# Designs tried in a protein design run: peptides against a protein of PDB entry 5A53. Part 3

Target 1, 230 residues: chain A of PDB entry 5A53
Amino acid sequence: LVENVKQALFIPGQSCNKNLHDIMVDLSALKKPDMKRFNRKNDIHPFEDMSPLEFFSEKNDCSLMVLMTSSKKRKNNMTFIRTFGYKIYDMIELMVADNFKLLSDFKKLTFTVGLKPMFTFQGAAFDTHPVYKQIKSLFLDFFRGESTDLQDVAGLQHVISMTIQGDFQDGEPLPNVLFRVYKLKSYKSDQGGKRLPRIELVEIGPRLDFKIGRIHTPSPDMVTEAHKKP

## One batch from the design tools (peptide; aimed at target 1 T148 D149)

Design b1_p10_2 (made by RFdiffusion4)
Pose (drawn by RFdiffusion4):
Structure b1_p10_2 (pose): chain A 225 residues (1-189, 195-230), chain P 10 residues (1-10)
Amino acid sequence: LVENVKQALFIPGQSCNKNLHDIMVDLSALKKPDMKRFNRKNDIHPFEDMSPLEFFSEKNDCSLMVLMTSSKKRKNNMTFIRTFGYKIYDMIELMVADNFKLLSDFKKLTFTVGLKPMFTFQGAAFDTHPVYKQIKSLFLDFFRGESTDLQDVAGLQHVISMTIQGDFQDGEPLPNVLFRVYKLKSYKSRLPRIELVEIGPRLDFKIGRIHTPSPDMVTEAHKKP
Amino acid sequence: SDLTFEVYMS
C-alpha cells in the first residue's frame, strides 16, 4: 500500500557555483541511490514561477527537489521542494553558513551506501513551531528512504542529527538549524554503550522564504486509506 | 544529557 521511495532531483540554478555544487554533491550522497543530479544551470525562480519545477518533477518522476542558488542577499541558497501529483506541495529556503564542512574535511570511514538512517531532532520548536515542524517533516520525508517492517540491527550505521541553535522567544529572528551526520560505534557494557564519530557534511542552515500548501492539497496528500 | 535515535518503521 505504501508508495515507492521518494526520488530526489538536485538542480543547479543559474547562479550556482563550485562551492555550492560541492555542498550538493556531498549532501546528495546521503540520498543514494534514490537521487538524480542535473549538470547544467537552469534559470529557475521558485517564488516567482513554480511551473518549471512542476515540469521537472513530472518528467523525471522526482517528488523531492533541491535548487542551488547564490546571491549576496541569499548566499548558498538551497531551496527544498516537495511535490504532490507533480504539483508544488511546499517550499523552504535553507541557506548554508560559511562555517560548513565537506566530506573532505573528515576522515573517510567505511560506509555502506543505501542504509536506513537514524534521526534525532533537538529542540522543542520542532513539535510546536510551524516553521520548524515543516523542517522536521521535510528532512524525515527526504532522507528516511525505504519503509520496512524488518530492521537488521547491524544496519544501524549512521544518524542524521538536526539541532536548533538555542531556544528563542517569539518575535526574535529564527535560530539556525544545525545539520550533522555521525557514524555509530558501539561497545559492550543487554545494551551497548554508544559513541559517535562525525563524518559530515556539516551544515548550518539559515531559514529563508517559505511556501505552504493549501488545505485542499493537505487533505489529498494526507488522505488516509 | 541523554539522546534518542529513531528509525521510522512501517
Fold by OpenDDE base, seed 3:
Structure b1_p10_2 (fold): chain B 230 residues (1-230), chain A 10 residues (1-10)
Amino acid sequence: as target 1 above (230 residues)
Amino acid sequence: SDLTFEVYMS
């Protein structure tokens, strides 16, 4: 089974600034070649009116969208949107903390564009808590690339790591999600005259700590339709 | 030190 790769559209909001633009560029680079970016700001407020996003989804044939906005209440806000049939499926606000690092903050490494990433999720809530389950689902959908029945180990290059920052109890604010990206570095090491395979993870960026904001969940009917397989 | 990861692959 081969499924089409979901295309992503990155949209600068009206309040997008240089920092958000840089974050957008760096994060979207991980989605190449299945990514489009608008170069003009668009005044979109998805939690007030979703129709502009549905319009963009259809016109650009993108089922993934990221809106970049910033305010005092929601600083460095990346609103992740998924559509099904060009209608809004779900949305989640993920605000980037000020301690973010860009690709330029890390050692530059050569890599092949478009290779499938691996994923690690640290925190039991990714499998049990509705919000973190949505985040896990979102990022798997966003970065998984083309789905195939075959796996080429030689094609493994990137690891996307997502960690829930600490434990939490019911009623407490949801901890941030720590987003990290690593490149697999494989080489032969000489130990005692024996050449042994060695693999290291090298962080390549961007480094983002996400604060969770507002969420829109899909209707049960849309969930059923979206999960149907041919 | 050696690290072991549980990795999801799609």
Scores: peptide ipSAE 0.032, ipTM 0.589, DockQ to the pose 0.284
OpenDDE base, seeds 1, 2, 4, 5: peptide ipSAE 0.019, 0.018, 0.021, 0.024; ipTM 0.552, 0.533, 0.569, 0.571

Design b1_p10_2_s1 (made by RFdiffusion4, then SolubleMPNN; from b1_p10_2, 8 letters changed)
Fold by OpenDDE base, seed 4:
Structure b1_p10_2_s1 (fold): chain B 230 residues (1-230), chain A 10 residues (1-10)
Amino acid sequence: as target 1 above (230 residues)
Amino acid sequence: MHMTFTLLLR
């Protein structure tokens, strides 16, 4: 079964500002061609009423959504939403720290639109802690793209790196997730008899440090239905 | 620090 590529909808909230709009544009560029952006602000409060998001999921045939809001308590907040059968599956707030870098802050490198990124996850909690497992699952699902049999290494141009910012104990605030994007550069290595190309990673942006906010988790029944293979 | 590399091949 080849699952259809999940479409993403980017939604400016009523409180969306210029900086958050620019972040949205750059992050959504990584999801091309499988994305849509709304141009108008929408008054949506997903932790109070989820019905507007379910309506947008169905109307736009999008199983992925990102809502952009900003307040004093939740500055530069990106709420990531997944749906199953156009019903809310899960949600997570990821607030972008003020030290963000846009694509324009990096050396302009050409990249092919629509290529699948590789992922790297740094931190044991991505495999053990429920919140970081949800973040890992979300970003893998968000950037999965078209299922291609192309095992061609030549199609592997980008790495998305996600790092947990430090260690933590039970009951401590959850560390930020550092989001970084790299382009692979291959150099011919003429030195030393093994024809293995030297690979370098060059940061291309955006650079985002995500503070974890509110979370909505699916019901056990919805998890069971979403994992049923047809 | 544990590092996981995931290729989205499927």
Scores: peptide ipSAE 0.024, ipTM 0.583, DockQ to the pose 0.524
OpenDDE base, seeds 1, 2, 3, 5: peptide ipSAE 0.023, 0.022, 0.021, 0.022; ipTM 0.599, 0.585, 0.574, 0.567

Design b1_p10_2_s2 (made by RFdiffusion4, then SolubleMPNN; from b1_p10_2, 7 letters changed)
Fold by OpenDDE base, seed 4:
Order: C-alpha cells, then structure tokens, then sequence
Structure b1_p10_2_s2 (fold): chain B 230 residues (1-230), chain A 10 residues (1-10)
C-alpha cells in the first residue's frame, strides 16, 4: 500500500510579518511539490477555535497545515497542525529565534524538487519525552515525500537534522530544537586502489532554532484510529 | 545525559 503523500497548507495569520513570510517561503520550498500557500492573511486562533483549520483542511485536501503568526509573547510563531479525516489530530507552536538564516544566506546549490529527505535526530528525549516524540513524528510526517524505492541511493539529496539544544530535568523549560538542512555531496575518493565513495554534508538552509510553545495532543481514541493500517 | 543519534533513511 503506497500511502499518498500528505499535502501541506501554509497560512499567513493576521499578525504575519515579512520575516515570517520569508521563513514560510523557504520552509515550504522543501515541501514542493506537495504544498499550497495562501497569499492573504487569515485571522485564525487555533488554540481558541480549531474549526477554521478543519474547514481549510477539508477544502484544500491538506492534512498538514502551518499557521504563521507573531506577537510580543509568541514572536515568529509557526503553529504546525495535523488533521485526520479533516479533524484536528495535534498542534504544536514552534517559535523561530531571531538568529534564523534564509536560503539566500547559503551558497546556491542545484536542488531536485520532490526528492525524499533523510532525517537525523540528536537527543534522547526524541524517543522518551512526549513533546519531543510529537515533534519527531510531526517532521517525519511533514517531509516524508513520495514512497520511492529506497534502494536507489541516487534518489537521496538532502538531510534534515533536528537537535535538542542541551539537557533538561523534569519541571525545567524545554530546550529549543535546532532545525538544519544539508545537501549530500558525493566525491569519488581513490584511496589505495579501492574507490570508496566520500559523502560530505553541506548546509543549504533554512536554519531555524525552534522554541516550543503550546501543544494540543490527540485523544487516545484518535491515536488508535490514526494508527489503524488499512 | 546520553545524547542518542538516530538516522532515518526512509
């Protein structure tokens, strides 16, 4: 069963600014061709009323959404939303720190649209802590791409790296998640008559440090239903 | 605290 690629909808909120718009453009470029962007601002408050997002999910046939908002309390806020059957499954606020880098800040490299990324996760909490488990699940789901025959190494272009910034104890604020994107560069190395492929990682952007905000988790019943394989 | 590295080639 080839699962259909999940489509993403990027929504500028009423408080969306130029920086958030630029971040939205660059992050959504990694989701091409499986993304849509709204050009007009929408007054959506997902933690107050989720119904507008469910409406957009159904009307656009998108199970992934990203709402771009900014306030004094939640600066450069990207709310990531997943739906199941066009109903809200989960939500998480990820606020982009001011030290972000756009694609224009990196060396322009050739990029093939639609290739499936590899993922790396750094930090034990990605496997044990419920919030970081949700983040891991979200980003894997968001950028999974087409089911290609993974045996073709030629189809591998880029790596998405996610790192938890430092250790933390129970009751402490959750560390930021460092989002990095690298392109794989292959070199023919002739070492001692054996041609070993040398692979290097080159950062291509965007570079985003995410501060974790508010979270909506699915009900146990929704989790069970979403994990039912057809 | 042990940092775990996980690579997903999916």
Amino acid sequence: as target 1 above (230 residues)
Amino acid sequence: ASMTFELFLR
Scores: peptide ipSAE 0.014, ipTM 0.574, DockQ to the pose 0.187
OpenDDE base, seeds 1, 2, 3, 5: peptide ipSAE 0.012, 0.012, 0.011, 0.011; ipTM 0.537, 0.523, 0.508, 0.532; seed 3 fails the geometry check

Design b1_p10_2_s3 (made by RFdiffusion4, then SolubleMPNN; from b1_p10_2, 6 letters changed)
Fold by OpenDDE base, seed 1:
Structure b1_p10_2_s3 (fold): chain B 230 residues (1-230), chain A 10 residues (1-10)
Amino acid sequence: as target 1 above (230 residues)
Amino acid sequence: SHMTFELFLR
């Protein structure tokens, strides 16, 4: 059973500012065509009451949601939410650092909408630490797109790179996750009479450094149900 | 099959 492509809903919270709006626009552009955006601010506090998000998930048929909020404690906060059966599966707060770059800060490159990105994860903790495992799972799920026959290498134009910013020990604050987007540019290199395909990575944006905030983990029962392949 | 590309950023 080819799972239907997961739809994402981007929600401006009541405290959404211009910077978060611009980040939302740029990040959501990577999820086209499988994306909806609200134009109006919504007063939602997902760690206090999840019911409005479950309602929006069902009403919009979106199993992925991103809530944009900002406060003194949680500046430039993107809450990523996943639902299963329109019930909250998991949530994670990812706060964008002030050094962010928008798509407009990079050389405009034409890209085909709907192409599945490749992923790279740098840092052992993506495979060992529960929080980074959740982040890895979330982003893979968020950008999985249509199951293109991977046989068409021509369908791979983008690489999303996620890097843990440095090493950490138990009890230390969790390092930021560096989110980078690259376009694959193929050059015909005529070196030595063999056309070796030279592939260059060109950063296209957005550039986001994520500080990890609050997390909601799924119940054991929901994990079991979500992993049941039909 | 998730192809993990190891990006060697030079």
Scores: peptide ipSAE 0.012, ipTM 0.538, DockQ to the pose 0.118
OpenDDE base, seeds 2, 3, 4, 5: peptide ipSAE 0.010, 0.010, 0.011, 0.008; ipTM 0.505, 0.517, 0.529, 0.511

Design b1_p10_2_s4 (made by RFdiffusion4, then SolubleMPNN; from b1_p10_2, 8 letters changed)
Fold by OpenDDE base, seed 4:
Structure b1_p10_2_s4 (fold): chain B 230 residues (1-230), chain A 10 residues (1-10)
Amino acid sequence: as target 1 above (230 residues)
Amino acid sequence: PSVTFQLFLR
């Protein structure tokens, strides 16, 4: 079963500012061509009422949504939402720290739209802690792209790296997640020996440090339904 | 604390 590529909808909230708009544009560029953006601000409060998001999911046929809001308490907040059957599956607030870098802050490299990213996760908590497991699942799902026969290594263009910033104990604040994007650069070794091609990772942006906010987790019944293989 | 590095080629 080839799962259809999940479509993403980026929604500016009422409190969306220029910086958050620029972040939205750059992050959404990585999801092309499977991305839509609203041009108008929408007054949505997903942790108070989820119904507007379910409506937008169905109306736009998007199972992934990102709401862009900013306040004193939740500055540069990206609320990531997933739906199943156009009903809310899970939500997570990821607030972008002020040290962010846009694509314009990096060397412009040629980029092929629609190529599938590789992922790296750094931190044991991505496999053990429920919040970081949700983040891992979310980003893998968000950027999965087309299911092509990955026999051709030539189709690999970029790596998304996610790192938990430091160690933490039970009851401590959850460390930030460092989001980084790299392009694969291959060098032909012209020196006459059978030397394997050298591959380097070059950062291309955006660079985002995510502070974790509020979370909505699916019911056990929704988890069971979402994991049913057709 | 052991940092686990996982590479997913998808």
Scores: peptide ipSAE 0.021, ipTM 0.579, DockQ to the pose 0.192
OpenDDE base, seeds 1, 2, 3, 5: peptide ipSAE 0.020, 0.019, 0.018, 0.019; ipTM 0.576, 0.553, 0.551, 0.576

## One batch from the design tools (peptide; aimed at target 1 D61)

Design b1_p11_1 (made by RFdiffusion4)
Pose (drawn by RFdiffusion4):
Structure b1_p11_1 (pose): chain A 225 residues (1-189, 195-230), chain P 11 residues (1-11)
Amino acid sequence: LVENVKQALFIPGQSCNKNLHDIMVDLSALKKPDMKRFNRKNDIHPFEDMSPLEFFSEKNDCSLMVLMTSSKKRKNNMTFIRTFGYKIYDMIELMVADNFKLLSDFKKLTFTVGLKPMFTFQGAAFDTHPVYKQIKSLFLDFFRGESTDLQDVAGLQHVISMTIQGDFQDGEPLPNVLFRVYKLKSYKSRLPRIELVEIGPRLDFKIGRIHTPSPDMVTEAHKKP
Amino acid sequence: FPPGTDSEPPS
C-alpha cells in the first residue's frame, strides 16, 4: 500500500557556484541511491514561478527537489521542494552559513550506502512551531528512504541530527538549524554503550522564505486509506 | 488546487 521511496532531484540554479555544488554533492550522497543530479545551470525562481519545478518533477519522477542558488542577499541558498501529483506541496529556503564542513574535512570511515538513517531532533519548537514543524517533516520525508517492517540491528549505522540553535522567544529572529551526521560505535556494558563520530557534512541552515500548501492539497496528500 | 500561502520570518 505504501508508496515507492521518494526520489530527489538536485538542480543547480543560474547562480550556483563550485562551493555550493560541493555542498550539493556531499548532501546528495546521503540520499543515494534515490537521487539524481543535474549538471547544467537552470534559470529557476521558485517564488516567482513554480511551473519549471513542476515540469521537472513530472518528467524525472522526482517528488523531492533541491535548487542551488547564491546571491549576496541569499548566499548558499538551498530551496527544498516537495511535490504532490507533480504539483508544488511546500517550499522552504535553507541558506548554509560559512562555517560549513564537507566530507573532505572529516576522516573517511567505512560507510555502507543505502542504509536507513536514524533521526534525532533537538528542540521543543520542532513539535509546536509551524516553521520548525515543516523542517522536521521535510527532513524526515527526505532522508528516511525505504519503509519496512523488518530492521537489522547491524544496519543501524548512522544518525542524522538536527538541533535548533538555542531556545527563543516569539518575535525574535528564527534560530538556525544545525545539521549533523554521526556514525555509531557501540561497546559492551543487554544494552550497548553508544558513542558517536562525526562524518559530515556539517551544515548550519539559515531559514528563508516559505511556501505552504492549501487545505485542499493537505487533504489529498494526507488522505487515509 | 487553490494557491498556497507564502511567508518569510523576521531577520
Fold by OpenDDE base, seed 2:
Structure b1_p11_1 (fold): chain B 230 residues (1-230), chain A 11 residues (1-11)
Amino acid sequence: as target 1 above (230 residues)
Amino acid sequence: FPPGTDSEPPS
């Protein structure tokens, strides 16, 4: 079953700034061709009223949304939203730390649009902790593209690495998630006159360190419905 | 939506 690729909508909030706009442009470039971007600021507060996002989900046929907002309390905040049947499934605030790097900060490498990235997750909490499980699920869902049964390794161009920044105990603030994007570079290396195939990972950006903010978790009923294959 | 919002799909 080829699941339809989930479309993403990127929404500038009222408090969207230049940095968030640039981050939005770069992150959305990784979702091409399966993304839309709004150009105008929208006064949306998803944790106060979700109805505008549900409206946008339906009108744009996008089951993924990213709201770009910034405040003193929540600087460079990317609220990732998923919908099911155009209703809010889950939300998570991921605040981009000031040490971010844009695609322009890296060597420009050509890539084929529409290729599914491979994901790597570093940190046991991605499999055990509810918040990090949600993050893992979200990013896999966001960038998974077409479900091809065969990850054609020959078609693999991108690796997205997500790392939990350090260990943490119960009751401690959740460590940041380090988002990194690499391109696989294949080349022949000359070793002693023998040309051997070599693969290198080259960081291409963006580089984002995500601080975890507020979370909306799906209802058990929505979880059940979302996992029902048609 | 308030005036100035992107209430329609981007063209």
Scores: peptide ipSAE 0.021, ipTM 0.624, DockQ to the pose 0.027
OpenDDE base, seeds 1, 3, 4, 5: peptide ipSAE 0.009, 0.009, 0.010, 0.009; ipTM 0.526, 0.517, 0.529, 0.494

Design b1_p11_1_s1 (made by RFdiffusion4, then SolubleMPNN; from b1_p11_1, 4 letters changed)
Fold by OpenDDE base, seed 3:
Structure b1_p11_1_s1 (fold): chain B 230 residues (1-230), chain A 11 residues (1-11)
Amino acid sequence: as target 1 above (230 residues)
Amino acid sequence: FSPGTFSEPVE
């Protein structure tokens, strides 16, 4: 099944600032070539009215959207939206903590655009807790690219690591999700005249700590329709 | 245009 690569639309909200713009640029760079960015601010409040996002999804043929907003209550907020048939499927607010690092904060490495990242998830809650299951599903879907049956290990360039920051009990605030991006760097080490392949993970950025905000979950009917194999 | 399928949750 050749699934079409899901296109992402990055939307600056009315409250988008320089920091959010820089974060948007860096995160969207990981989705190239399958991304679009708006240059103009749009006054969108997705938890009040979803219709503008559905319109943008259809008009731009994008099933993934990221809205960039900031307020005192929701600083550096990235609302991730998925659509099915240009209707809202799910939404999640992920607020970037102030300790973020941009691509400019790391050593510049050359990389091929359009290679799929490998994901690693650290924390049992990614498989058991509904919110973290949604986050896992979202990021896998967001960066999946073209479905290739064989992930050629030779084509592996990037690793995206997502870690739940600590343990939590029922009724406690949900821990942050630590988002990290690494590049696989191959070296030929001459040890004693034998060339041994050495692979290292080098952090390339961005580095984002996500605080979880509001969530919209899909209806059971939309879940059923979205998982129907054609 | 068949709306793109969502990845099944990895069970």
Scores: peptide ipSAE 0.026, ipTM 0.485, DockQ to the pose 0.051
OpenDDE base, seeds 1, 2, 4, 5: peptide ipSAE 0.025, 0.021, 0.023, 0.025; ipTM 0.589, 0.603, 0.556, 0.566

Design b1_p11_1_s2 (made by RFdiffusion4, then SolubleMPNN; from b1_p11_1, 4 letters changed)
Fold by OpenDDE base, seed 3:
Structure b1_p11_1_s2 (fold): chain B 230 residues (1-230), chain A 11 residues (1-11)
Amino acid sequence: as target 1 above (230 residues)
Amino acid sequence: FAPGTSSEPIE
């Protein structure tokens, strides 16, 4: 079954700044060609009123949205939104830490646009803890592209790594999620007349450390409908 | 339409 590729809409909020704009540009580049960006700031408060996001989802045919906002309490905040039938399914605030790196901070490497990244998840909580399970689901859904049954290993160019920053106990603040992007670089090493294929991971950016903020979880009914295979 | 909702995609 070829699932339709989910389109992403990147929305500058009213409080969007240069750093968030640069992060938006770089992160959205990983979603090409399946992304749209707004050029104007929109005054949207998704945890107060979700209706503008539902309107944008329908009008732009985008089931994925990212709202870029910044405040003293929620600095460099990326609100990730998913819709189902143009209705809000879930939302999560991921605040980018000040130690971020842009694509310009790394060695420019040529890559083919539209290739699916492979994901790696480090931390048991991605499979057990509800918040990290939502993050895992979100990022897989965001970047998986066209469902092709053949993981053509020959077509693998990118690895997205997501790591939970340390262990935590119940009642402790949730550790950050470390987002890293690598390119697979193949080399023909000539070692004593034997050409051995060598593969290296080269970080290409962006580098983002996400602090977890507010979450909206889907209703049980919407979970059931969203998991119904046609 | 609230003023400022420019849904114009950047090509």
Scores: peptide ipSAE 0.026, ipTM 0.617, DockQ to the pose 0.028
OpenDDE base, seeds 1, 2, 4, 5: peptide ipSAE 0.024, 0.025, 0.026, 0.022; ipTM 0.640, 0.599, 0.628, 0.556

Design b1_p11_1_s3 (made by RFdiffusion4, then SolubleMPNN; from b1_p11_1, 4 letters changed)
Fold by OpenDDE base, seed 4:
Structure b1_p11_1_s3 (fold): chain B 230 residues (1-230), chain A 11 residues (1-11)
Amino acid sequence: as target 1 above (230 residues)
Amino acid sequence: FAPGTFSEPVK
């Protein structure tokens, strides 16, 4: 069963600013061709009323959504939403820190559109802590791309790295998640007459540090339904 | 066929 690639919808909220728009453009470029963007601002408050998001999910056939909002309390906020059967499955607020870098801040490298990125996760909490487990699941699901049978290294162009910024104890504020994107660069190294393939990672952007905000988790019943293999 | 299976958490 080839799972259909999940489509993403990027939605400017009413409070969307230029910086968030630029971040939206760059992050959504990594999701091409499986991405739509709204051009108009929408007055959506997902933690107050989720019904507009369910409507957009169904109408646009998008099971992934990203709402772009900014306030004094939640600056540069990207709310990531997943739907199952066009109903809200989960939500998480990820606020982009002011130290972000756009694709224009890096050396322009040509890349093939639609290639599946490899993920790396740094931090034990990605496997143990519920919030970081949700983040891991979300990003893997968001960027999964087409399942090509060729797990061939030859088709791998991008690595997405996600790092938890430091250690934390129970009851402490959750550390930021550092989002980094790299391109694999292969070159032939001549060492002692043997041409060995050398691979280097080159950062291509965007560079985003995510502060964790509010979270909505699915009910146990929704989890069971969403994990049923067809 | 519910649209959108979620990947099992990699154990």
Scores: peptide ipSAE 0.041, ipTM 0.540, DockQ to the pose 0.053
OpenDDE base, seeds 1, 2, 3, 5: peptide ipSAE 0.040, 0.033, 0.036, 0.008; ipTM 0.626, 0.615, 0.635, 0.434

Design b1_p11_1_s4 (made by RFdiffusion4, then SolubleMPNN; from b1_p11_1 with D6W S11E)
Fold by OpenDDE base, seed 3:
Structure b1_p11_1_s4 (fold): chain B 230 residues (1-230), chain A 11 residues (1-11)
Amino acid sequence: as target 1 above (230 residues)
Amino acid sequence: FPPGTWSEPPE
């Protein structure tokens, strides 16, 4: 079954600034060709009224959305939204720390558009804690692309690494998630007349440290409906 | 025009 590739819509909020715009451009480049970006600011407050996002999901045929907003309380905030049947399934606020790096901060490497990234997750909480489980699910869903049975290693170009920044106990603030993007670079090393294949991971950006904000979890009914569709 | 009617053309 070729699952239809989920389309993403990137939405500048009313408080979107140049830094958030640049982050949006760089992150959305990883979702090409399955991405749309609005060029106009939209006054959307998803935790107050979800109706505008449901409207945009339906009108643009996008089941993934990212709202770019910034305030004193929620600086560089990327709200990730998923829809099911054009209704809100879940939402999570991920605030980008000021230490971010853009693609322009790294060596420009040519890449093939549309290749699926491999994911690596560092931290036990990605498999045990509800919030980090949602983050893992979200990013896997966001960048999954076309379901091909054979991830031919020959087609692997990108690695996305997600790391929980340190250990935490119950009741403590949730650690940041470190988002890193690498390209697999193959070299032929001439060592003593033998060509040995060498593979290196080269960071290509963007580099984002995500602080976790507000979360909307799906209703039990929506979870059941989402799992019933093959 | 209502908000969100304009997408950037694909590069």
Scores: peptide ipSAE 0.032, ipTM 0.649, DockQ to the pose 0.026
OpenDDE base, seeds 1, 2, 4, 5: peptide ipSAE 0.031, 0.032, 0.025, 0.030; ipTM 0.645, 0.649, 0.678, 0.641; seed 1 fails the geometry check

Design b1_p11_2 (made by RFdiffusion4)
Pose (drawn by RFdiffusion4):
Formats: C-alpha cells, structure tokens, sequence
Structure b1_p11_2 (pose): chain A 225 residues (1-189, 195-230), chain P 11 residues (1-11)
C-alpha cells in the first residue's frame, strides 16, 4: 500500500557555483541511491514561477527537489521542494552559513550506502512552531528512504541530527538549524554504550522564504486509506 | 520509477 521511495532531484540554478555544488554533492550522497543530479545551470525562480519545477518533477519522476542558488542577499541558498501529483506541495529556503564542513574535512570511515538513517531532533519548536514543524517533516520525508517492518540491528549505522540553535522568544529572528551526521560506535556494558563520530557534512541552515500548501492539497496528500 | 533524465525545460 505504501508508495515507492521518494526520489530526489538536485538542480543547479543559474547562480550556482563550485562551493555550493560541493555542498550539493556531499548532501546528495546521503540520498543514494534514490537521487539524481543535473549538471547544467537552469534559470529557475521558485517564488516567481513554479512551473519549471513541476515540469522537472513530472518528467524525472522526482517528488523531492533541491535548487542551488547564490546571491549576496541569499548566499548558498538551498530551496527544498516537495511535490504531490507533480504539483508543488511546499517550499522552504535553507541558506548554508560560511562555517560549513564537507566530507573532505572529516576522516573517511567505512560507510555502507543505502542504509536507513536514524533521526534525532533537538528543540521543542520542532513540535509546536509552524516553521520548524515543516523542517522536521521535510527532512524526515527526504532522507528516511525505504519503509519496512523489519530492521537489522547491524544496519543501524548512522544518525542525522538536527538541532535548533538555542531556544527563542516569539518575535525574534528564527534561530538556525544545525545539520549534523554521525556514525555510531557501540561498546559492551543487554544494552550497548553508544558513542558518536562526526562524518559530515556539517551544515548551519539559515531559514528563508516559505511556501505552504492549501487545505485542499493537504487533504489529498494526507488522505487516509 | 522513471530512469529518464530531462535537464531542459521548454518555455
């Protein structure tokens, strides 16, 4: 009954550069094998015209899309896009801060591609705040991959950690979201003692513009059997 | 899923 794994399409925008491309490559690796990359630059402006994104969603059968854009106003801009029936469901701009680390900045460890990641979300706003609820929903939907009734404990290899940069009060600017990836190590104490090693990429997301779905589309996308 | 890769949008 459940759908196939959602496919991701990474799209360099007209203003995409090498540094932003490196971020795309390393982050796209976490999506393997359910990922495609475009090589050429495309003149796409999602908050002016959504038509091209819907076109690429249909023709490539990708319900998840990431546009790469950079200007001084919006540097290292990663626009995350989800579609339903090849129409836009929601969008959010996540801009990467300059303190980012790539896979090259971390010791390369053995890594089995295609395993179900673990998730930990740190921050009460992930459950109550509309903006952060969308981000939690986005990254769960984006990276969880295959849904299954069976889990091999040996397959529990890495965790995707997302942390809000401190608590905040209403009216203040929205804190950044800290994207971290760790590999698990376990030791004997039955329950194991767990330690973590960072493998990257390390990304601090600055929140930009947001598009939300209409009530009608939510009804269809979230319809229960 | 489709294996096709379309990188050009026809305006």
Amino acid sequence: LVENVKQALFIPGQSCNKNLHDIMVDLSALKKPDMKRFNRKNDIHPFEDMSPLEFFSEKNDCSLMVLMTSSKKRKNNMTFIRTFGYKIYDMIELMVADNFKLLSDFKKLTFTVGLKPMFTFQGAAFDTHPVYKQIKSLFLDFFRGESTDLQDVAGLQHVISMTIQGDFQDGEPLPNVLFRVYKLKSYKSRLPRIELVEIGPRLDFKIGRIHTPSPDMVTEAHKKP
Amino acid sequence: HSTDLVETYPP
Fold by OpenDDE base, seed 1:
Structure b1_p11_2 (fold): chain B 230 residues (1-230), chain A 11 residues (1-11)
Amino acid sequence: as target 1 above (230 residues)
Amino acid sequence: HSTDLVETYPP
């Protein structure tokens, strides 16, 4: 069975700047080879009209999309979109804070293209709060796709860590999500005359702090259809 | 065949 790996389409919006372009390049590198990227800017406003995104999903055979826009109200905004049957399933705005780091800011480490990351989630709200549950679902779906067999453990090269930045009460603004990427580095440690395998986590980037913006939730009918296992 | 990307929404 050829795993139907979900393809991602990265779209620069009309307001896409150099910083967003660089972030787009670095984040999309983690999705290779299952990534397409536009070179042309497109004037798309997903929360006003979804039709252009549904058109691009169908014509480019991509069920995942990321729109890169920036404004005074929504600076460094990455809108993550999922489709089902080329119709919008859900959307979320994640605004990148100004403290971001690119791959060029870290020590260059070689990695094999196409290996699936392991995920770690820090914060109870990822399992209880509707918005953080959607973020968890989105990122797992975006980078892992459908669950493969146990063979994925043998190909483990990197870890994506997602952390909720602090505690919050009901009615308070939702804390940022801290996105971090680590490479697993194996060392042979000569401690005590036995070569013990030592594994270290080395940050490789990008480093992104996401502020949560607007959200679109799927219709109950689309939720039911998307969860029907064939 | 690299399928050319459709990068423009029809007016």
Scores: peptide ipSAE 0.392, ipTM 0.845, DockQ to the pose 0.596
OpenDDE base, seeds 2, 3, 4, 5: peptide ipSAE 0.373, 0.366, 0.368, 0.379; ipTM 0.838, 0.835, 0.838, 0.839

